# Peptides against a protein of PDB entry 6UG1: the designs that were tried, part 27

Target 1, 304 residues: chain A of PDB entry 6UG1
Amino acid sequence: SNEERKRRKYFHMLYLVCLMVHGFIRNEWINSKRLSRKLSNLVPEKVFELLHPQKDEELPLRSTRKLLDGLKKCMELWQKHWKITKKYDNVGLYMRTWKEIEMSANNKRKFKTLKRSDFLRAVSKGHGDPDISVQGFVAMLRACNVNARLIMSCQPPDFTNMKIDTSLNGNNAYKDMVKYPIFWCEVWDKFSKKWITVDPVNLKTIEQVRLHSKLAPKGVACCERNMLRYVIAYDRKYGCRDVTRRYAQWMNSKVRKRRITKDDFGEKWFRKVITALHHRKRTKIDDYEDQYFFQRDESEGIPD
Target 2, 301 residues: chain A of PDB entry 6UG1 as posed
Amino acid sequence: SNEERKRRKYFHMLYLVCLMVHGFIRNEWINSKRLSRKLSNLVPEKVFELLHPQKDEELPLRSTRKLLDGLKKCMELWQKHWKITKKYDNEGLYMRTWKEIEMSANNKRKFKTLKRSDFLRAVSKGHGDPDISVQGFVAMLRACNVNARLIMSCQPPDFTNMKIDTSLNAYKDMVKYPIFWCEVWDKFSKKWITVDPVNLKTIEQVRLHSKLAPKGVACCERNMLRYVIAYDRKYGCRDVTRRYAQWMNSKVRKRRITKDDFGEKWFRKVITALHHRKRTKIDDYEDQYFFRRDESEGIPD

## One batch from the design tools (peptide; made by RFdiffusion4, then SolubleMPNN)

Design b1_p10_6_s1 (from b1_p10_6, 5 letters changed)
Fold by OpenDDE base, seed 5:
Structure b1_p10_6_s1 (fold): chain B 304 residues (1-304), chain A 10 residues (1-10)
Amino acid sequence: as target 1 above (304 residues)
Amino acid sequence: DVYKELKKKF
């Protein structure tokens, strides 16, 4: 019905705000001074120097290569620190079906929210789910004074799916769900004036994304619980930015159709949500990023 | 604070 379409749209909007606020809170917890002091001790001086290379005036690419080597060594150090990767409880923050949402509304199960103290202890011990691990990695880089962002791929239920029964076929293995991450890191390269993508936990990759990322979900089974629609960046100064354009190859032709921002009302609403979560002034880093997004929009073109 | 501001704007 038209009513069910409206209900699913409004529920998607509410769920998206809850996810974006969750990312904001986790980003605040990452800035813990007590955690920072503990995690800085994991990074030896030689690796710290690689994270903060001098500018090579002859070849700025040499400075970027040092930063990339420092980030690789940080991933290796983080893997040694992280002792226990827990499975997600159910689907974690991956996308739920409409049927799963309806069944969960009937079950008054108190979701045990992880407290700040429990999160800090989990990161400090190296015991937790993959999301806690990525968040801890961002905390370690920030402890080393690196301009690292927490990235969250927000997975609200698909309001474009109008099927009554949206049950996944029972064969959608946990393996297909977790094939691609929900959380990752970005690091600012002051030499190339670009964000470097870092997945320290899932794919264990470092990328300089130009046209597409390896972190973008591919294949039907993987896209059932992980649909690239809202990639939100949270920085160390409580900035909040939509960075979906970096990771979406087909933003205009495919991704936009599955976002609330497909219409003017949704665009204005989503801009208000971003503005409410963005607690810093604009910087030259934002100008370079917006210029990159503009060039990516021009290169994709407008879909016919 | 962010939750209180969001509750006031939405």
Scores: peptide ipSAE 0.013, ipTM 0.604, DockQ to the pose 0.064
Fold by OpenDDE base, seed 4:
Structure b1_p10_6_s1 (fold): chain B 304 residues (1-304), chain A 10 residues (1-10)
Amino acid sequence: as target 1 above (304 residues)
Amino acid sequence: DVYKELKKKF
């Protein structure tokens, strides 16, 4: 019905705001001075120097290569720190079906909200789910004065799915779900004027995204609970930016159709949400990023 | 403002 379509759209919007606020709160928690002091001690001087290379004026790529090597060593150090990777409780922050939402409305399961103190303890001990681990890795890089962003792929329920029953069938549902991350890191490369993508936990990869990312979900089963639609970046200065364009090969032709921003009302609303979560002034880094997104939009073209 | 209000609810 038209009413069910409206209900699903509004529920998607509400759920998306809750996810984006969750990302903002986690980004505040990883700025903890107490955690920063502890995590900086995990990084030896030689690795710190690689994270902060001098600018090579002849070949800026040499400086980028040092930074990439420093980030690789930080991932290795992080794996040594992290002792226990817990499974998600149920689906974690992956996408729920409409049926699961309806069933959950009847079950007042008190979501055991992880307190800030418990989060800081979990990161400090190296015990937690993959999301806590990624968030802790971003905290370690920030402790080393690296301009690292927390990235969140927000997974609100699919308002474009009008099926009544959206039950997922399959024995490997959890493995397919966790194949691609929900949280990762970006690091600013001041030499190339680009963001470097870092997944320290799931795929254990560093990439310089050109047209597509390895972190973008592929295959039907993986996309059931992880649809690339709202990739939100949270920086150390409480900036909030939509970076979906980096990770979406087909933003205009495919991804936009699955977003609230497919219409003018949704675009204006989503811009208001981003603005409400963006707590810093614009910088030259934002200009370089917007220029990159513009070039990617022109290169994709406008779908007819 | 929205953050301060939401932070009071969570």
Scores: peptide ipSAE 0.015, ipTM 0.602, DockQ to the pose 0.050
Fold by OpenDDE base, seed 1:
Structure b1_p10_6_s1 (fold): chain B 304 residues (1-304), chain A 10 residues (1-10)
Amino acid sequence: as target 1 above (304 residues)
Amino acid sequence: DVYKELKKKF
């Protein structure tokens, strides 16, 4: 019905705000001065120097290569620190079906919300789920004065899915779900004027994304619980930016149709949500990023 | 109601 379509759209909007606020709160927690002091001790001086290379005036690419090598060594150090990777409770922050949402509303399941103190202890000990591990890695890079962003792929229920039963039956459902991350890192490269993508936990990869990322979910089974629609970046200065364009190959043709921003009302509403979560002034880094997104929109073209 | 409450925050 038209009523059910409206209900699903509004529930998607509410759920998206809750996810974006969750990302904001986790970004505040990883800025903990107590955590920063502990995590800086994991990074030797030689690795710190690689994270902060001098500008090579002859070949700026040499400076980028040092930064990439420093980030690789930080991923290796992080793997040594992280002792226990816990499975997610149920589906974690991956996408729920409409049926699962309705069933969970009827079941008074007390979601045990992780407290800030428990999070800081989990990161310090190296014990937690993959999301806590990625968030801790971002905290370690920030402790080393690296301009690292927390990236969150927000997975609200699909308001474009009007099926009554959306149950996902399958023995491999968990493996397919966790094949691609929900959280990752971006690091600013001041030499190339670009964001470097870092997945320290899932794929254990570093990318300079041009047209596509390895972190973008591929295949039907993986996309059922992880649809690339809302990739939100949270920086160390409490900036909040939509960076979906970086990771979406087909933003205009495919991704936009599954976003609330497909219509003018949804675009204006989503801009208000971003503005409410963006607690810093614009910088030259934002100008370079917007220029890159513009070039990516021109290169994709208008969908037929 | 929840949407009206969200509209008051934005």
Scores: peptide ipSAE 0.007, ipTM 0.566, DockQ to the pose 0.088
Fold by OpenDDE base, seed 2:
Structure b1_p10_6_s1 (fold): chain B 304 residues (1-304), chain A 10 residues (1-10)
Amino acid sequence: as target 1 above (304 residues)
Amino acid sequence: DVYKELKKKF
């Protein structure tokens, strides 16, 4: 019905806000001074120097290479720190079906919300789910004065799916679900004027994304619980930015159709949500990023 | 509150 379409749209909006607020809160928690002091001790001076290379005036690419090497070594150090990767309880923050949402509304499952203290302990001990691990990695880079963003791929239920029964075939569902991350890192490269993508936990990869990312879900099974629609960046200064354009090859032709921002009402609403979560002034880094997004929109073209 | 209620529903 038209009513069910409206209900699913509004529920998607509410769910999206809650995910974005979750990302904001986790971004605040990883700014913990106590955690920062502990995590800085994991990074040797030689690795810190690679994270902060001098500008090579002859070839800025040499400075970028040092930064990339430093980030690689930080990923290796992080793997040594991380002792226990817990499985997600149920589907974690991956996308739920409409049926699962309805069933969960009937089942008063006591979700144990992880407290800030428990999160900080989990990161400090190296015991937690992959999301906690990525968040801890961002905290470690921030402890080393790296301009690292927490990236969250928000997975609200698909309001474009009007099927009543959206049950997923269960057996391989977890492996396909966790094939691509929900959380990752971006690091500002001051030499190339670009964000470097870092997945320290899942794919264990570092990328300089031009047109597409390895972190973008591919294949039907992986996309059932992980649709790239809302990639939100949370910086150390409580900035909040939509960075979906970086990771979406087909933003205009494909991704936009599955976003609330497909219409003017949704665009204006989503901008209000971003603005409410954005607690810093604009910087030249935002200008370079917006210029890159503009060039990517022009290069994709307007969908016919 | 809404976030706590939603975290209770999910």
Scores: peptide ipSAE 0.013, ipTM 0.625, DockQ to the pose 0.095

Design b1_p10_6_s2 (from b1_p10_6, 6 letters changed)
Fold by OpenDDE base, seed 5:
Structure b1_p10_6_s2 (fold): chain B 304 residues (1-304), chain A 10 residues (1-10)
Amino acid sequence: as target 1 above (304 residues)
Amino acid sequence: DVVKELKEKF
């Protein structure tokens, strides 16, 4: 019905705000001074120097290569620190079906919210789910004075799916779900004036995204619980930015159709949510990023 | 309020 379509759209909006607020709170927690002091001790001086290379005036690319090598070594150090990767409870922050939402509303199961103290302990011990691990990795880079963003791929229920029963029947549903990450890192390269993508936990990859990312879900089974629609960046200064354009090859033709921002009302609403979570002034880094997004939008063109 | 009610559900 038209009423069920409206209900699903409004519930999607509500769920999206909750996910974005969750990302904001986790971004505050990883700025903990107590955690920062502990995690800085994991990074040797030689690796710290690679994270902060001098500007090579002859060939700025040499400075970028040092930063990339420093980030690779940080991923290796993080793997040594992280002792226990827990499976997600149920589906974690991956996309739920409408049926699962209805069933969970009927089941008064108190979701055991992870407290800040428990999160800081989990990161310090190296014990937790992949999302806690990525968040801890961002905290380690921030402890080394790296301009690292926490990236969250927000997975609200698909308001474009009007089917009641999406039976996700499959023995491999968990493997397909976790094939691509929900959380990752971006690091600012001051030499190339670009964000570097880092997945320290899942794909264990460093990428300079141009047209497409390895972190973008591919295939029907992977997209059932991980649909790239809302990639939100949280920086160390409590900035909040939509960076979906970086990771979406087909933003205009495919991704926009599944976003609340497909219409002017949704665009204005979503901009208000971003603005409410954005607690810093604009910087020259935002200008370089917006220029890159503009060039990416022009290069994709308008969908036929 | 909505954020508080959702902190109890998540």
Scores: peptide ipSAE 0.019, ipTM 0.693, DockQ to the pose 0.083
Fold by OpenDDE base, seed 3:
Order: structure tokens, then C-alpha cells, then sequence
Structure b1_p10_6_s2 (fold): chain B 304 residues (1-304), chain A 10 residues (1-10)
């Protein structure tokens, strides 16, 4: 019905705000001075120097290569620090079906909200789910004065799915779900004027995204609980930016149709949510990023 | 109710 379509759209909007606020809160927690002091001790001086290379005036690419080597070594150090990767309770922050949401509304399941103190302890011990691990990795890079962003792929329920039963058919549902991350890192390369993508936990990869990302979910089974629609970046200065364009090959042709921003009302609403979570002034880094997004929109073209 | 549950999840 049209009323069920409206209900699912409004529920998607509400769920999306809750996810974006969660990302904001986790980004605040990883700025903990106590955590920063502890995590900086994990990074040897030689690795710190690689994270802060001098500008090579002859070949700026040499400076980028040093930064990439420093980030690789930081991933290796992080793997040594992280002792226990816990499975998610149920589906974590992956996408729920409409049936699961309806059943959850009937069952007053006490979701165990992780307190800030418990999060800081988990990161400090190296014990937690993959999301806590990624968030801790971003905290370690920030402790080394690296301009690292926390990235969150927000997974609200699919308001474009109008099926009554949205049960997932699959024996490997958990493996397919966790094949791609929900949280990752971006690092600003001041030499190339680009963001470097870092997944320290799931795919254990560093990439400079051009047209395609390895972090973009592929295949039907993986996309059932991880649909790339809202990739939100939280920086060390409490900036909040939509960076979906970086990771979406087909933003205009495919991704936009699955976003609340497909219509003017949804676009204006989503802009208000981003503005409410963006607590810093614009910088030249934002100008370089917006220019990159513009070039990506021109290169994709208007879908026929 | 569902809003409260979502706020309690995060």
C-alpha cells in the first residue's frame, strides 16, 4: 500500500539518523586523551616518521609512498595489539530485514549499549568486535597526529523493498554479511591531495580509490545486509561529510535510487542531518574532496 | 517505542 511505503520511508529516515548519531558518538569516544596516550606507545618512532614524511619537491609520490608504508606498518602493529575479534551479536550494524524489525518491535530485547568506559577498555585490551577494532585503529592514527577519519557505511532498512516477507535465504548468512566492512578508515594524503582508504580489520587493505573500491559490496548475498548507500566520514575535528561518491561506482544510476536523497524533500532533510552533525568550519581539504566528487559525477554521466 | 529502542541500541 501507499501507507506502508510511507511508513517504511519514515522508519528508514529515523533509523538512518540513529546510525549517523552512533557514528558521531563513537568518533567522539576515539578522541579520548587517555586512549590517545596509550595507543601512541604502540607506534615506534621509525613508523611515526614514515607517517610524517618530508615533502619531496622533485617527486611528491615518494612522500606518498612513505605514508603508505607507515600505514601498512600501523596495520601490522594493530594486528599484534588486537587479541580477540568477537563475532557480532546477531547482525551488529548490518542491514536488518523488515521482518526482523517487526519481530524486534514485539520482542523488547534489551540491547546491551556499550558504555564509553567499556569501549575504551575494549580498545585498550584489544578485545572486541570488528567495529570496535576499526574505531581503535583510527584512534591510534589520531594519537600519532595523522588526519584519520572514521568511515561508517550506514545500513538502514531498504525502504525500496516493499516485500512483506524479507527473510534471507542462506546457509552462510554470517560469512556473506561480514565479507565487507561497515566501518573503515580514511587518511589524508597532503602530498597527492587525496584521501587514502584503509580497512585494517576485514580486508586488511590500503587503497587509493579511483573509480572502484574493494570495500564496495559485490554479489547478491553480500548486498542483502550491506548495501552501499550512506558512507559517512567523521573527522578528528568533529566534521561530518557524505563520502558515498568515493565508493559508489554507479552513484547516479543505481545508488541514488536507494537513498532518501532521491527526491527534493529527502535531499533537504539529509542535508539538515549532516549539518547538525558537522561541528567544524570548512577547510581546503573539503574543497579538494568536493572537486574530486564533481569530477566523479561528470565521469559517470547522467544515467540514460 | 521503536525510536527509543533504536536510541538504546546506539
Amino acid sequence: as target 1 above (304 residues)
Amino acid sequence: DVVKELKEKF
Scores: peptide ipSAE 0.019, ipTM 0.690, DockQ to the pose 0.090
Fold by OpenDDE base, seed 4:
Structure b1_p10_6_s2 (fold): chain B 304 residues (1-304), chain A 10 residues (1-10)
Amino acid sequence: as target 1 above (304 residues)
Amino acid sequence: DVVKELKEKF
């Protein structure tokens, strides 16, 4: 019905705001001064120097290579720190089906919300789910004065799916679900004027995204619970930015059709949500990023 | 605010 279509859009919008606020709160928690002091001690001086290379005026690429090597060593140090990777409770922050939502509305499952104190303890001990681990890695880089962003791929239910039964069939559902991350890191490269993508936990990869990312979900089974639609970046200064364009090869032709921003009402609304979560002034880093997104939109073309 | 504005438009 038209009513069910409206209900699913509304619920998608509400769920998206709740996810984006969750990302904002986690980004505040990883700015903890107590956590920063503990995590800085995991990084030896030689690795700190690689994270902060001098600018090579002859070949800026040499400075980028040092930064990349420093980030690789930080990822290795983080794996040594992290002792226990817990499985997600149910589906974690991966995408729920409409059936799962309806069933959960009837069952008042008290989501045991992790308290800030428990989160800080989990990160300090190296015990938690993959999301806590990624968030802790971002905290470690920030403790080393690296301009690291927390990235969240927000997974609200698919309002474009109008099927009544959206049950997922399959014994491998968890393995396919966790194949791609929901949280990762970006690091600002001041030499190339680009964001470096870092997945320290799942794929254990560092990439400089040009046209496509390794973190973008591929294959039907993986996309059932992880649909790339809303990739949100949270910086150390409480900036909030939509960075979906970086990770979406086909933003205009495919991804936009699955977003609330497919129409003017949804675009205006989503811009208000971003603005409400963006607590800093614009910087030259935002200008370089917007220029990169513009060039990516031009290179994709406008779908006919 | 954003959630309240959502509730007022739906």
Scores: peptide ipSAE 0.017, ipTM 0.641, DockQ to the pose 0.156
Fold by OpenDDE base, seed 1:
Structure b1_p10_6_s2 (fold): chain B 304 residues (1-304), chain A 10 residues (1-10)
Amino acid sequence: as target 1 above (304 residues)
Amino acid sequence: DVVKELKEKF
């Protein structure tokens, strides 16, 4: 019905706000001064120097290569720190089906909300789920004065799916779900004027995204619980930005159709949510990023 | 504000 379509759209919007607020709160927690002092001790001076290379005036690419090598070494140090990777309880922050949402409303399962103190202890000990591990890695880079963003791929239920039963049947459902991350890192390269993508936990990869990312889910089974639609960046200064354009090869032709921003009402509403979570002034870094997104929109073209 | 605007539409 038209009513069920409206209900699913509004529930998607509410769920998306809750996810974006969760990302904001986790981004605040990883700015903990106590955690920062502890995590800075994991990074030797030689690795710190690689994270902060001098500008090579002859070949700026040499400075970028040092930064990339520093980030690789930080990933290796992080793997040594992280002792226990816990499985997600149920599906974690991956996408739920509409049936799972309805069933969960009937079951008063007290979700144990992780407290700030428990999160800081988990990161500090190296014991937790992959999301806590990525968030801790961002905290370690920030402790080394690196301009690192927490990236969250928000997975609200698919309001474009009008099927009554959306149950996902499959023995490998968990493996397919966790094949691609929900959280990752971006690091600002001041030499190339670009964000570097870092997945320290799942794919253990560093990339300079041009047209497509390795972190973008591929294949039907992986996309069932991980649809790239709302990739939100949280910086150390409490900035909040939509960076979906970086990771979406087909933003205009495919991704936009699955977003609340497909219509003018949804676009205006989503801009209000971003603005409410964006607690800093615009910077020249935002200008370079917007220029990159513009060039990516021109290169994709307008779908017919 | 955004959460209030959502509650008023439900």
Scores: peptide ipSAE 0.018, ipTM 0.643, DockQ to the pose 0.124

Design b1_p10_6_s3 (from b1_p10_6, 6 letters changed)
Fold by OpenDDE base, seed 1:
Structure b1_p10_6_s3 (fold): chain B 304 residues (1-304), chain A 10 residues (1-10)
Amino acid sequence: as target 1 above (304 residues)
Amino acid sequence: DVYKKLKEKF
C-alpha cells in the first residue's frame, strides 16, 4: 500500500539518523585522551617518522610511498595488538530485513548498549568485534597525529524493498554478511591531496581509490545485508561528510535510486542531518575532496 | 511522534 511505502520510508529515515548518531558517538569515544596515550605507545619512532615524511620537492610520490609504508606497518602492529575478534551479536550493524524489524519490535530484547568505559577497555585490551577493532585503529593513527577519519557504511532497512516477507534464509548468511566491512579508515595524503582508504581488519588492504574500491560489496548474497548507500566520514575535529561518491562506481545510475536523497525532500532532509552532525568549519581538504567528487560525477555522466 | 520530533530538530 501507499501507507506501507510511507511507513518504510519514515522508518528508514529514523534508522539512518540513529546509525549516523552512533557513528558520531563512536568518533567522540576514539578521541579519548586516555586511549590516545595508551595507543601511541604501540607505534615505534621509526614508524611514526614514516607516517610524517618530509615533502620530497623533486618527487612528491616518494613522500606518499613513505606514508603508505607507515600505514602498512601500523596495520601489522594493530594485528599484534588485537588478541580476540568477537563475532557480531546476530547481524551487528549490517542491514536488517523488514520481517526481522517487526519480529524484534515484538520481542523485548534488551539490546545491551556498550558503555564508553567498556569500549575504551575493549580497545585497550584488544578484545572486541571487528567494528571496535577498526575504531581502535583510527584512534591509534590519531594518537600518532595522523589525520585519520572513521568511515561508516550505514545500513538502514531498504525502503525500496516493498516485499512483505524479506526473510534471508541461508547457511552461509554470516560469512557473506561479514565479507565486506561496515567500518573502515581514511587517511589524508597531504602530498597527493587525496584520501587513502585503509581496511585494517577485514580485507587488510590499503587503497588509493580512483574509480572503484575493493571495500564496495559485490555479489547478490553480500549485498543483501551490506548495500553501499550512505558512507559517512567522521574526522578528528567532529566533521561529518557524505563520502559515498568515492566508493560508489555507479552513484547516479544505481546507488541514488536506493537513497533517501533520490527526491528533493529527501536531499534537503539528509543535508540537514549532515549539517547537524558537522561540528567544524570548512577547510581546503574539503575543497580538494569536493573537486574529486565533482570529477567523478562528470566521468560517470547522467544515467540514460 | 518521533518523525515530528526529528522534523522539529531539523
Scores: peptide ipSAE 0.015, ipTM 0.595, DockQ to the pose 0.092
Fold by OpenDDE base, seed 2:
Structure b1_p10_6_s3 (fold): chain B 304 residues (1-304), chain A 10 residues (1-10)
Amino acid sequence: as target 1 above (304 residues)
Amino acid sequence: DVYKKLKEKF
């Protein structure tokens, strides 16, 4: 019905806000001074120097290479620190079906909300789910004065799916679900004026994304619980930015159709949500990023 | 509150 379409749209909006607020809160928690002091001790001076290379005036690419090497070594150090990767309880923050949402509304499942103290302990011990691990990695880079963002791929239920029964075939569902991350890192490269993508936990990859990322879900099974629609960046200064354009090859032709921002009402609403979560002034880094997004929109073209 | 209530509802 038209009513069910409206219900699913509004529920998607509410769910999206709650995910974005979750990302904001986790971004605040990883700014913990106590955690920062502990995690800085994991990074040797030689690795810190690679994270902060001098500008090579002859070839800025040499400085970028040092930064990339430093980030690689930080990923290796992080793997040594991380002792226990817990499985997600149920589907974690991956996308739920409409049926699962309806069933969960009937089952008063006491979701144990992880407290800030428990999160900080989990990161400090190296015991937690992959999301906690990525968040801890961002905290470690921030402890080393790296301009690292927490990235969250928000997975609200698909309001474009009007099927009543959206049950997923269960057996391989977890492996396909966790094939691509929900959380990752971006690091500002001051030499190339670009964000470097870092997945320290899942794919264990570093990328300089031009047109597409390895972190973008591919294949039907992986996209059932992980649709790239809302990639939100949380910086160390409590900035909040939509960076979906970086990771979406087909933003205009495909991704936009599955976003609340497909219409003017949704665009204006989503901008209000971003603005409410954005607690810093604009910087030249935002200008370079917006210029890159503009060039990517022009290069994709307007979908016919 | 809303986030807590939503986490309790999911």
Scores: peptide ipSAE 0.010, ipTM 0.641, DockQ to the pose 0.100
Fold by OpenDDE base, seed 4:
Formats: C-alpha cells, structure tokens, sequence
Structure b1_p10_6_s3 (fold): chain B 304 residues (1-304), chain A 10 residues (1-10)
C-alpha cells in the first residue's frame, strides 16, 4: 500500500539517525585520554616515525609509501593486541529485514547497551566484536597523532523493498553477512591529499581508492544485510561527513535510488542530520575531499 | 542540542 511505503520510509529515516548517532557516540569514546595513553604504548618509535614521514619534495610518493608501511605495521601490532574476536549478537549493526523488525517490535529485548566503561575495558583488553576492534584501532592511530577517521556503513532497513516477507534463506547467512565490514578506518595522506582506506580487522587491507573499493559488498548474498548506501566518516575533531561517493562506483545510477536522498525532501533532511552531527569548522582537507567527489560524479556522469 | 538530548536518553 501507499501507507506501508510511507511507514517504511519514515522508519528507515528514524533508524538511520539512530545508527549515525551511534557512530558519533563511538567516535567520542575512542577519543578517551586514558585509552589514548594505553594504546600509544603499543606503537614503537620506529613505527611512529613511519606514520609521520618528512615530506619528500622530489617524490611525495616516497612519503606516502612510508605512511602506508607504518599503517601496515600498525595493523600487525593491532592483531597482536587483539586476543578475542567475538561473534556479533544476532546481526549486530548489519541490515535487518522488515519481518525481523516487526517480530522485534513484539519482543522488548532490552538491547544490552554497551556502556562507555565496558567499551574502554574491551578495547584495552583486546576482547570484543569486530566493530569494537576497528574502533580501538582508530583510537590507537589517534593516540599516535594520526588523522584517522572512523568510518561507518549505516545499514537501515531497505525502504525500497516492498515485499511483505523479506526472510533470508540460507545456511551461510552469517558468513555472507560478515564478509564485508560495517566499520573501518580512513587516514589522511597529507602528501597525496587523499584519504587512505584501512580495514584492520575484516579484510585486513589498506587501499587508495580510485574508482571502487574492496570494502564495497559484492554478490547478492553479501548485499542482503550489507548495502553500501550511507558511509559516514567521523573525525577526531567531531566532524561528520558523507563519504559514500568514495566507495560507490555507481553512486548516481544505482546507490542514490536506495537512499533517502533520492528526492529533494530526503536530501534536505539528510543534510540537516549531517549538519547536526558535524561539530567542527570546514578545513582544506574537506575542500580536497569535495573536489575528489565532484571529479568522481563528473566521471560517472548523470544517468539518463 | 539533539546530541545532548539523545545522550541523556541512552
């Protein structure tokens, strides 16, 4: 019905705000001074020097290569620190079906909200789910004065799916779900004027995204609970930015159709949500990033 | 403001 379409759209909007606020809160928690002091001790001086290379004026790429090597070593150090990767409780922050939402409305399962103290203890011990691990890795890089962002792929229910039953069939549903991350890291490369993508936990990869990312979900089964639609970046200064354009090859032709921003009302609303979560002034880094997004939009073209 | 109000509810 038209009413069910409206209900799903509004529920998607509410759920998206809750996810984006969750990302903001986690980004605040990883700025803990107590956690920072502990995590800085995991990084030896030689690795710290690689994270902060001098600018090579002849070949800026040499400085980028040192930074990439430093980030690789940080991933290895993080794997040594992290002792226990817990499975998600149910689907974690992956996308729920409409049926699962309706069934959950009847079950007042008290979501055991992880307290800040418990989160800091989990990161400090190296015990937690993959999301806590990624968030802790971002905290370690920030402790080393690296300009690292927490990235969150927000997974609100698909308001474009009008099927009544959206039950997922399959024995490997969990493996397909966790094949691609929901949280990752970006690091600012001051030499190339680009964000470096770092997945320290799931794919254990570092990439300089050009046209597409390895972190973008591929295949029907993986996309059932992980649709690339709202990739939100949270920086150390409480900036909040939509970085979906980096990870979406087909932003205009495919991804936009699955976003609330497909219409002017949704675009204006989503911009208000981003603005409400953005707690810093604009910087030259934002200018370079917006220029990159513009070039990517022009290169994709406007779909007819 | 919205963040403070949400932080007080969670």
Amino acid sequence: as target 1 above (304 residues)
Amino acid sequence: DVYKKLKEKF
Scores: peptide ipSAE 0.015, ipTM 0.616, DockQ to the pose 0.050
Fold by OpenDDE base, seed 3:
Structure b1_p10_6_s3 (fold): chain B 304 residues (1-304), chain A 10 residues (1-10)
Amino acid sequence: as target 1 above (304 residues)
Amino acid sequence: DVYKKLKEKF
């Protein structure tokens, strides 16, 4: 019905706000001074120097290569630190079906909200789910004075799916779900004036995204619980930015149709949410990023 | 603070 379509749209909006606020809170927890002091000790001086290369005036690419090598070594150090990767409780922050939402409303399942103290302990011990691990990796880079962002792919229920039963096929559902990350890292390269994408936990990859990312879900089974729609960046100064354009090859033709921002009401609403979560002034880094997004929008074209 | 800013905008 038209009423059920409206209900699913409003529920998607509410769920999206809750996810974006969750990302904001985790980003605040990452900025813990106590955690920062502990995690800085994981990074040897030689690796710190690679993270902070001098500007090569002859070939700026040499400086970028040093930074990339430093980030690779940080991923290796992080793997040594991280002892236990826990499975997600149920589906974690991956996308729920409408049936699962309806069934969960009836079940008073005590959602064990992880406390800040428990999160800091988990990161410090190297024990937790993949999301906690990525968040801890961002904390380690920030402890080394690296301009690292926490990236969150927000997975609200699909308001464009009007099927009553959205049951998923069971056998490999968890493996397919966790094939692509929900959380990752971006690092500012001051030499190339670009964000470097880092997945330290899932795919264990470093990318300079051009047209597409390896972190973008591919295949029907993986997209059932992980649809790239709302990729939100949280920086060390409590900036909040929509960076979906970086990871979406087909932003205009495919992704926009699955976003609340497909209409003017949704666009205005989503802009209000971003602006509420953005707690810093604009910088030249934001100008370079917006220029990159503009060029990516022009290169895709407007779908007819 | 985030919830206050959200309430002021919605």
Scores: peptide ipSAE 0.011, ipTM 0.611, DockQ to the pose 0.057

